Peptides against a protein of PDB entry 1LOE. Designs and how they scored, part 9

Target 1, 181 residues: chain A of PDB entry 1LOE
Amino acid sequence: TETTSFSITKFGPDQQNLIFQGDGYTTKERLTLTKAVRNTVGRALYSSPIHIWDSKTGNVANFVTSFTFVIDAPNSYNVADGFTFFIAPVDTKPQTGGGYLGVFNSKDYDKTSQTVAVEFDTFYNTAWDPSNGDRHIGIDVNSIKSINTKSWKLQNGKEANVVIAFNAATNVLTVSLTYPN
Target 2, 181 residues: chain A of PDB entry 1LOE as posed
Amino acid sequence: TETTSFSITKFGPDQQNLIFQGDGYTTKERLTLTKAVRNTVGRALYSSPIHIWDSKTGNVANFVTSFTFVIDAPNSYNVADGFTFFIAPVDTKPQTGGGYLGVFNSKDYDKTSQTVAVEFDTFYNTAWDPSNGDRHIGIDVNSIKSINTKSWALQNGKEANVVIAFNAATNVLTVSLTYPN

## One batch from the design tools (peptide; made by RFdiffusion4, then SolubleMPNN)

Design b1_p9_2_s4 (from b1_p9_2, 3 letters changed)
Fold by OpenDDE base, seed 5:
Structure b1_p9_2_s4 (fold): chain B 181 residues (1-181), chain A 9 residues (1-9)
Amino acid sequence: as target 1 above (181 residues)
Amino acid sequence: MLSFSSVLK
């Protein structure tokens, strides 16, 4: 069984294994997607292609990813749209900003997107988000409209630990989040 | 801890 892995504990100014897109950059040993300003989209891609889906055989790999994130909004009652962890084709470029999180372009299912994302969505978009208006974690497949969501209480400025695991045998994606501090 | 799962279709 082939296994590919990587780990980044400190994000340096010359991080060689990341491709930065849009406003994404590193500062203070952290990957920063956006600053606290309007109309910005930042992305970072792992620089090496990963064979998670084999186009020849159709096989899909298991994977697990873990990361720590901070959302630090100057006004906890007026936050931006959030961010995603995503898997997309190797030639992926930033997509529509705002509620589309720079990853999708439509609320309709579009198989040509070939994108799977876990969204950490801090802003309620009436057209596609859960009607309860809660901030939420969502699983997105080829659409910004999640196939499933879970309400999530943002702790502004606090570190959240995330684990995302995919089991290819069962086709199940699992998302876990904790605030350890 | 917050956790949930979905089958990808």
Scores: peptide ipSAE 0.572, ipTM 0.959, DockQ to the pose 0.070
Fold by OpenDDE base, seed 1:
Structure b1_p9_2_s4 (fold): chain B 181 residues (1-181), chain A 9 residues (1-9)
Amino acid sequence: as target 1 above (181 residues)
Amino acid sequence: MLSFSSVLK
């Protein structure tokens, strides 16, 4: 077996282990995906490919990731669209923006996407989001339409701590979020 | 704290 790990506590201006896409950049030691302007997409990829699926055996790796994020919208009652943590093929490029969060192109299941994402979705898209209209955390598999969601109350401007764990033996992905402050 | 899980397949 092999293990890959990394930790980034401060994001520098020359963060060599990240590939920035679109409007993604670093400022004030933070990874910033977008400025507070309309119709922008920013992404950052870990630069080293991670072997997560063995095509020969079909085995999938376990993983655990944790991060802290802040959504700081100028208007706390008008926040779009959120962001994702995602796993995608090594040659992945920005996808459709807006409600597709720059990682998907369709609400229809598309196995060719080969993308798994955890979305932190602040904007209700009638076509695919849960009908209750709540801001939510979603688990997305090859589609922007989540296979499962959990209502989430955004605390604008506050730090949220996230843990995402995948157990390959059970094929279960677990997402946890706290606002510690 | 919010926590939830899903089977991917």
Scores: peptide ipSAE 0.564, ipTM 0.959, DockQ to the pose 0.071
Fold by OpenDDE base, seed 3:
Structure b1_p9_2_s4 (fold): chain B 181 residues (1-181), chain A 9 residues (1-9)
Amino acid sequence: as target 1 above (181 residues)
Amino acid sequence: MLSFSSVLK
């Protein structure tokens, strides 16, 4: 069994193992996905391809990832769309459509995108988000319209700890978010 | 690829 692992404890100005797309950049040893201006998209991709699915055997790898993030969204109406962790093919390109978190380009299911995302969504899009209008965590498979969601009580400006784990045997993706402070 | 993304509108 082959295992691949990596860790980035701080983000430097010349981070060789990341591919930056759009307005993503590093500053103060942190990864910043968007500039503090309207109408921006930013992404950062781990530069080394990771073999998650074996086309010959059909086997899918287990994985676990952890990270911390901060969102500043002081109100619910004058805010941006949020943030997402995602897995996509190596030729993935940033998407600029509003509400799609830079990852998707349609609310419709599109298996050809081959993209799985965990969204931390701060803006209510009537066309696809849960009808209660809550900020939410969503699991997205080939569409911005989540297959499952959970209301998320944002603590504005606080560091959130996230763990995402996938169990290939059960085909279950687990997301946990905590505010330790 | 493992990635992070965000949009500010």
Scores: peptide ipSAE 0.356, ipTM 0.885, DockQ to the pose 0.042
Fold by OpenDDE base, seed 4:
Structure b1_p9_2_s4 (fold): chain B 181 residues (1-181), chain A 9 residues (1-9)
Amino acid sequence: as target 1 above (181 residues)
Amino acid sequence: MLSFSSVLK
């Protein structure tokens, strides 16, 4: 089967293979989604559409992605909403901010969203987040209300390594996170 | 390390 891959080790000011949306930008060789201010939504899309679903056969591609992120909140006791890795239609635009992470608009399942996301959620939204109030990693399918979550302790300002793998044969999405330092 | 999985619908 055909394989497509890309790698971005450092993010430059003229990162041509990314489409920046909202407040997303690059600085110091990092992709910065937002500054620590209210009502900010930033996104970055890989500029080339990725063929994940084959309309002719109905088959879905396997994929593996890895990245390193930092959430750096000015106050560890009052952290904003977090961020997502997401897959959405090619014409996707920033959606509702805040607890919707700029990716969704509803806690109700909405197939028209056509969006799958892995959220790294640092703010408890009582309307849809797990009742224990923990910061968490979530797998979101067409809704900000995750189909599954895992409690996660944020290490503010520290680099986290993430691997997200999808097995099309089993339809299983796996998320792994490590703080290596 | 944290790791978890889900079947996508």
Scores: peptide ipSAE 0.566, ipTM 0.958, DockQ to the pose 0.072

Design b1_p9_3_s1 (from b1_p9_3 with I2M T7V)
Fold by OpenDDE base, seed 4:
Structure b1_p9_3_s1 (fold): chain B 181 residues (1-181), chain A 9 residues (1-9)
Amino acid sequence: as target 1 above (181 residues)
Amino acid sequence: SMSFSSVLS
């Protein structure tokens, strides 16, 4: 099994291994995906292709990724749409904004999107989100409608530590989120 | 590619 790893602890203005899309940019050594402006989508793609699926053997690779993110909304009662980690073809462009998180275009399963996402969803979209209306973590496979969700209490302005791991042998994706501070 | 996205609406 071939293993590829990368780590970015500080984001620079000339970050060579990232493809910025939409309003995504770097400032203060942080990757900033959105400006405090409505109707915006910001994305950042790792510039090198990562092969999770072997087309010849059909095998899927294990992976573990960790990151820290901050959602900082001026109004904690209205926190826009959320943040998303996703795996998709490197040549993809921003998709539908709003509740689609710039990653998907439909709540219907669309295998052609070739996208797996972990959403940290702060806005309740009645058409596909869990009926309890909670902010939530969701696992999305080729659809904005999550295959599984868990309620998540946002700590506005605080750093969240996330670990996402996939075990190919068991076909289990795990997500953990903690607020250490 | 491993990526991040965020949206304000």
Scores: peptide ipSAE 0.439, ipTM 0.911, DockQ to the pose 0.043
Fold by OpenDDE base, seed 5:
Structure b1_p9_3_s1 (fold): chain B 181 residues (1-181), chain A 9 residues (1-9)
Amino acid sequence: as target 1 above (181 residues)
Amino acid sequence: SMSFSSVLS
């Protein structure tokens, strides 16, 4: 089985293998997507194409990704929209910001998007988010309206460890989040 | 900690 792996433990100003889009940048060895300013969109892409889905054979690869993130909002009662991990075509460009997280343009299913995302959503958008208003983790397939969500207790300013695993045989995506500190 | 899964289709 062919496998592709990479690891980035420190993010420098001249970080290799990353393409920055919008307001994304690096500082203090961290990747910063936004400065908690409204209407900003920051994205970072792995610069080397990865064959997760083979359009010729139709085969889909298993994958596991892990990362650590921090959401640090000056006011825990008034946070931004959050962020997302996503898989998209190699020519992807920033999409609609705000509640669309710079990845989608509609709550309507759009197969041409060819985008799968895991959202870490800190803002309640009435039009598509779960009605309970909870901050949540969502699995998004070609739409900002998640196919499934799980309530999530944000620990402001704390490091969260995330693992996202996809099993191609079962077509199941699993998301795990832990606050170890 | 938390974990959840979903079928993508």
Scores: peptide ipSAE 0.548, ipTM 0.956, DockQ to the pose 0.070
Fold by OpenDDE base, seed 3:
Structure b1_p9_3_s1 (fold): chain B 181 residues (1-181), chain A 9 residues (1-9)
Amino acid sequence: as target 1 above (181 residues)
Amino acid sequence: SMSFSSVLS
């Protein structure tokens, strides 16, 4: 068997293993996806392609990723849309449509996008978000309309620890979030 | 702390 792993404990100004798209950049050893202005999209991709699905054998790899993030969204109306962790084809490009988190471009299911994302969504989009209007974590498969969501009680400005695990044998994706403080 | 899972259809 073959395994691939990487770890970034500090994000440097010349991070060779990341491809920055849009307004994404590093500062003070942190990855920052957007500038503190309206109408901004930023992404960062791991620079090496990862073999997750083998088209010849049909085998799918297990994976686990963990990261820490901070969001500043003091209210529910004058805020941005949130962010995503995502897996997409190597030629993926930023999407600029409002509410699509820079990853998707439609609420309609599009198998050709070949994109899986975990969204941390801070803005209620009536057209596709859960009707209760809560901030939420969502699992997105080829659409901004999540296949499953869970209400998320954001602790504004606090560090959240996230673990995302995929079990290929069961086809189950698990998302865990903890505020350690 | 929170956790949830989903089958990726």
Scores: peptide ipSAE 0.600, ipTM 0.964, DockQ to the pose 0.071
Fold by OpenDDE base, seed 1:
Structure b1_p9_3_s1 (fold): chain B 181 residues (1-181), chain A 9 residues (1-9)
Amino acid sequence: as target 1 above (181 residues)
Amino acid sequence: SMSFSSVLS
């Protein structure tokens, strides 16, 4: 089996293993996806395509991704829209912003998007988000409407540690989040 | 801390 791994502890201004799309950029050794302005879409893609699905055998690879993120909103009670980790086709381009997080275009299932995402959603969109209105983590498959969600208490300005693991044998995606401090 | 899982479609 083939294994691909990478680690980025600090983001440089000329990060060669990332492709920046839209307003995504690096500053102060951090990856910044959006500016604090309306209708901003920023994305960063790993520059080397990863073979997750084998078209010949039909096999799907396991994967584990870990990262740390900070949401630092000027107003902790008015935060939009969050961000997402996603896997998409190699030629992916930014999609609809705002509540679609730059990754999807519809709440309807669209197999042509070929996109799986984990959303860290800080804004309640009535049309597709859980009716309790909680900020939440969601697992999205070809739609901004999550197949499953879990309420999430945002700690503004604090570092969150995330682990996303996919088990190909069971087809289970697991998301874990911790605020260590 | 939190953790949850889903079977992908």
Scores: peptide ipSAE 0.540, ipTM 0.955, DockQ to the pose 0.071

Design b1_p9_3_s2 (from b1_p9_3, 3 letters changed)
Fold by OpenDDE base, seed 4:
Structure b1_p9_3_s2 (fold): chain B 181 residues (1-181), chain A 9 residues (1-9)
Amino acid sequence: as target 1 above (181 residues)
Amino acid sequence: AMSFSSVLS
């Protein structure tokens, strides 16, 4: 099989193939998705012409991606909705409703959304989140209700290293999060 | 597209 790789270590406002949506922007060579104000949605889409989604079969191709993110909330006890990595058609738009993480637009399963997401969810939504109320990592396939979740202890203001890998042959998605510092 | 999203509600 053919493999394509890319790396972005410095985010600039003129980053090739990077589409900003909502309040997303770059500052200090970082991608900043939201401002510290309510009712904000920020997204960034990488539109490089690589094979991620098979439009004919609806399958996600093999991939391994790694990134670092920071959630920095003024109050560790009252954090907003979270952070989401997602794969979706490039023409999708930011969605309102905090609990939907800017990605989904209803609580129902919708195969036409063609969306796979890994949520790092810091807010408990009674209608779909795990009943234990824990902050969690979730794997979302065309639905805000995760097909699998794992409790996650947020370290506010700290860099989290994430690795997400998908093996199409086995249909297994793996997610790893560590706080190295 | 590989993407990121964040929301403050």
Scores: peptide ipSAE 0.530, ipTM 0.937, DockQ to the pose 0.043
Fold by OpenDDE base, seed 1:
Structure b1_p9_3_s2 (fold): chain B 181 residues (1-181), chain A 9 residues (1-9)
Amino acid sequence: as target 1 above (181 residues)
Amino acid sequence: AMSFSSVLS
């Protein structure tokens, strides 16, 4: 079996295989996806030729990825809209902002999206989010309406450690989030 | 492509 591994601990403007979209950029070796202005979308795509996605079948290979993210909102009681990890065709472009997280355009299932996402959603959208109104982790398949969610308590300004694993044999995606500090 | 997105509204 073929295994490919990569690690990016510091993000520079010349980072190989990173495609920045929208307001995404790097500063102080961090990937910053949003500017301090309302109605912004920022994305970063890793365009390395890694065979994790079958363009013919849409199947995703086994993978394990880990990363750290920080949401640092000036007002912890007013945080929108969230952070998203996603897998999509490399030629994808920014999608609808706001509650669609720049990744989707509809709550209706759209296979042409060819997108699987793990959302860390900080804002409750009545039309599709869990009715309890909690901030949550969601697994999204071709729709902003998650197929599964779990409540998540945001620690504003703190580093969250995330591990996402996919088992192609079982078709199970697992997500874990911890605040170690 | 493995990717990240963030939105501020």
Scores: peptide ipSAE 0.546, ipTM 0.942, DockQ to the pose 0.043
Fold by OpenDDE base, seed 5:
Structure b1_p9_3_s2 (fold): chain B 181 residues (1-181), chain A 9 residues (1-9)
Amino acid sequence: as target 1 above (181 residues)
Amino acid sequence: AMSFSSVLS
């Protein structure tokens, strides 16, 4: 059994274990993906490759990740598209922005993407989002069109605690979100 | 608090 772990409690301007893409940056010891302006995409990657899927054996590792995020929209009734946690190939580059969250390019399943994402989606895109129009958390596999979603009530400006766990034996991904304060 | 799960494939 091989285990890889890391923890980042403060995001400094000289953060060495992150690769910033697009508009992603650090400020006030926080990772900021975008400013509250239109047509921006920011991404941050862990700089060291993580062996989640073994291409030689086909084995997939269990993993658990936790993080805290804040969405602070200038207008709680008119927010941006949201953000994702994602796992992608080591040479990944920013993809289509806006509703595609900088991670995907299509609602059609594309196995060549090799990307799994958990989206925290604050904007209703008619073409692929759940028809009820709710803000939602989605599990995305090789497509911006989620394989499953759950309605999520955004608490603007509040810290949300997220835990994402993958069980390789069952192939089940579990997402949990709590507003502790 | 909320939680949900899915089989990836």
Scores: peptide ipSAE 0.530, ipTM 0.949, DockQ to the pose 0.070
Fold by OpenDDE base, seed 3:
Structure b1_p9_3_s2 (fold): chain B 181 residues (1-181), chain A 9 residues (1-9)
Amino acid sequence: as target 1 above (181 residues)
Amino acid sequence: AMSFSSVLS
């Protein structure tokens, strides 16, 4: 069996294992995806290949990832679109449609995107988001319309701890978010 | 690729 593990506790200015796209960058040991500027898309990709699906054997790998993020939205009524963790082919490119979180390029299901995303969505898009209008966590499979969602109360400016785990045997993806403080 | 994305519209 083969295992790939990595950890980034501090982000440096010359982070060689990350591919920055759009306006993503590192500053003060943090990864910053968007500046406080409208019409901004920022992404960061892990540069090393991650073999989740083996085309020869058909096997799918288990994985667990954890990270901490902060959203700073001074105006609670005029917020950006949110933040997302995603897995996509290595040649993935940033997308500019605001409601598509920089990951998707249409409102339709597209199996050719080969993209799985966990969205932390702070903006209600009437066309595809849960009808209650709540900020939410969503699991997205080849579509901006989540296959499952959970209401999420944003604590502005606070560190959120996230754990995402995939169990290949059960084909279940789990997401947890906590505010420890 | 394992990735992060954020958008400010």
Scores: peptide ipSAE 0.472, ipTM 0.924, DockQ to the pose 0.042

Design b1_p9_3_s3 (from b1_p9_3 with I2M)
Fold by OpenDDE base, seed 3:
Structure b1_p9_3_s3 (fold): chain B 181 residues (1-181), chain A 9 residues (1-9)
Amino acid sequence: as target 1 above (181 residues)
Amino acid sequence: SMSFSSTLS
């Protein structure tokens, strides 16, 4: 069997294993996806392609990723849309449509996008978000309209620890979030 | 703390 792993404990100004797209950049050893202005999109991709699906055998790899993030969204109306962790084809490009988190471009299911994302969504989009209007974590498969969501009680400005695990045998993706403080 | 899972389509 073959395994691939990486760890970034401090994000440097010349991070060789990341491809920055849009307004994504590093500062003070942190990855920052957007500038503190309206209408900004930023992404960072791991620079090496990862073999997750083998087209010849049909095998799918297990994976687990963990990260820590901070979001500043003091209200529910004058804020941006949130962010995603995502897996997409190597030629993926930023998407600029409002509410699509820089990853998707439609609420319609599009198998050709070949994109899976976990969204941390801070803005209620009436056209596709859960009707209760809550901030939420969503699992997105080929659409901004999540296949499953869970209400998320954001602790504004606090560090959240996230673990995302995929079990290929069961086809189950699990998202865990903890505020350690 | 929160956790949830989903079977991918």
Scores: peptide ipSAE 0.624, ipTM 0.967, DockQ to the pose 0.071
Fold by OpenDDE base, seed 5:
Structure b1_p9_3_s3 (fold): chain B 181 residues (1-181), chain A 9 residues (1-9)
Amino acid sequence: as target 1 above (181 residues)
Amino acid sequence: SMSFSSTLS
């Protein structure tokens, strides 16, 4: 089987394999999406197209991705909306910000979006988030309203290790998160 | 740690 892999351990100011959109940038070898300022949208895309879904054959590839993130909110009781990992068409552009995380435009299912996302949601949006109000990880398919969620205890300022795996044979997406430190 | 899964369809 054909495989594609890449790894970025340090994010430099002249990062050549990333396309920055909106307020996304690099500093101190880290990718920064926002500065904890409201109404900002920062995105970063891998610059080389990846064939996860083949429109001609209909085949879908397995994939595994891992990354480390830090949410550092000045006030742990009043944080922003969070962030998301997403897979979208190569010509994707920033979408609605705030609770839509710059990836979606509606809680209604929109097949034309062709976007799958894993959200790390730190803000309760009454219109679509789980009613318990918990910070959560969500799996989003063509909508900001998750098809499934799991409550998540945010450790502010701490590094979280994430693994996202997709099994094409079963059509199952698995999300794992660990705070190792 | 935490982990969860979902079928996409």
Scores: peptide ipSAE 0.538, ipTM 0.956, DockQ to the pose 0.069
Fold by OpenDDE base, seed 4:
Structure b1_p9_3_s3 (fold): chain B 181 residues (1-181), chain A 9 residues (1-9)
Amino acid sequence: as target 1 above (181 residues)
Amino acid sequence: SMSFSSTLS
């Protein structure tokens, strides 16, 4: 099985391999997706398609990705909606904002979205989020309603290191998050 | 495409 891996640590102002959507941009070697302004959606897509599914063989590729993200909310008690890593067709446009994280449009399963996401969700949406109200990491398949979640304690303003790996043989997606500092 | 998204409502 083919494996794709990449690491994202710094971004330049001339990052040509990214397609910016909405309020997304680069500054200070960071990819900035949103400012602390209401009703914003920011996305950044890799400009080159990454084939996870081989249409000819039907094989699904392994992948491993690592990145660092920061959520820096002026008010730690109200920290917007969250951050999302997702895999979707390269020609997609921003979807519903707010609790849908700009990636989905429904809590109902919609195979036509062709989207898998790992959400780092900081806002409790009663309609689909875990009932305990915790901030959480979620795995989303064609729906904003996660197929699995785990409580996550946000460290506001701190860098979180994330590793996401998919094992095609076992059909298992793993997510790890650490705050090294 | 592997991508990132963030929103603020």
Scores: peptide ipSAE 0.492, ipTM 0.929, DockQ to the pose 0.042
Fold by OpenDDE base, seed 1:
Structure b1_p9_3_s3 (fold): chain B 181 residues (1-181), chain A 9 residues (1-9)
Amino acid sequence: as target 1 above (181 residues)
Amino acid sequence: SMSFSSTLS
């Protein structure tokens, strides 16, 4: 089996293993996806394509991704829209912003998007988000409407540790989040 | 802390 791994502890201004799209950039050794303005879309892609699905055998790779993020909103009670970790085709381009998080275009299932995402959603969109209105983590498959969600208590300005693991044998995606401090 | 899982479609 083939294994691909990478680690970025600090983001430089000329990070060669990332492709920046839209308003995505690096500053102060952090990856910043959006500016604090309306209708901003920023994305960063790993520059080397990863072979997750083998078209010949049909096999799907396991993967584990871990990262730390901070959402630092000027007003902790008014935060939009969150962000996603996603896997998409190599030629992916930014999609609809706002509640679609720059990754999707519809709440309807669209197999042509070929996109799986984990959303960290800070804004309630009545058209597709869980009716309880909670900020939440969601697992999205070809739609901004999550196949499953879990309520998430945002700690504004605090670092969250995330682990996303996919088990190909069971087809199960697991998301874990911790605020260690 | 939290953790949850789903089977992908």
Scores: peptide ipSAE 0.547, ipTM 0.957, DockQ to the pose 0.071

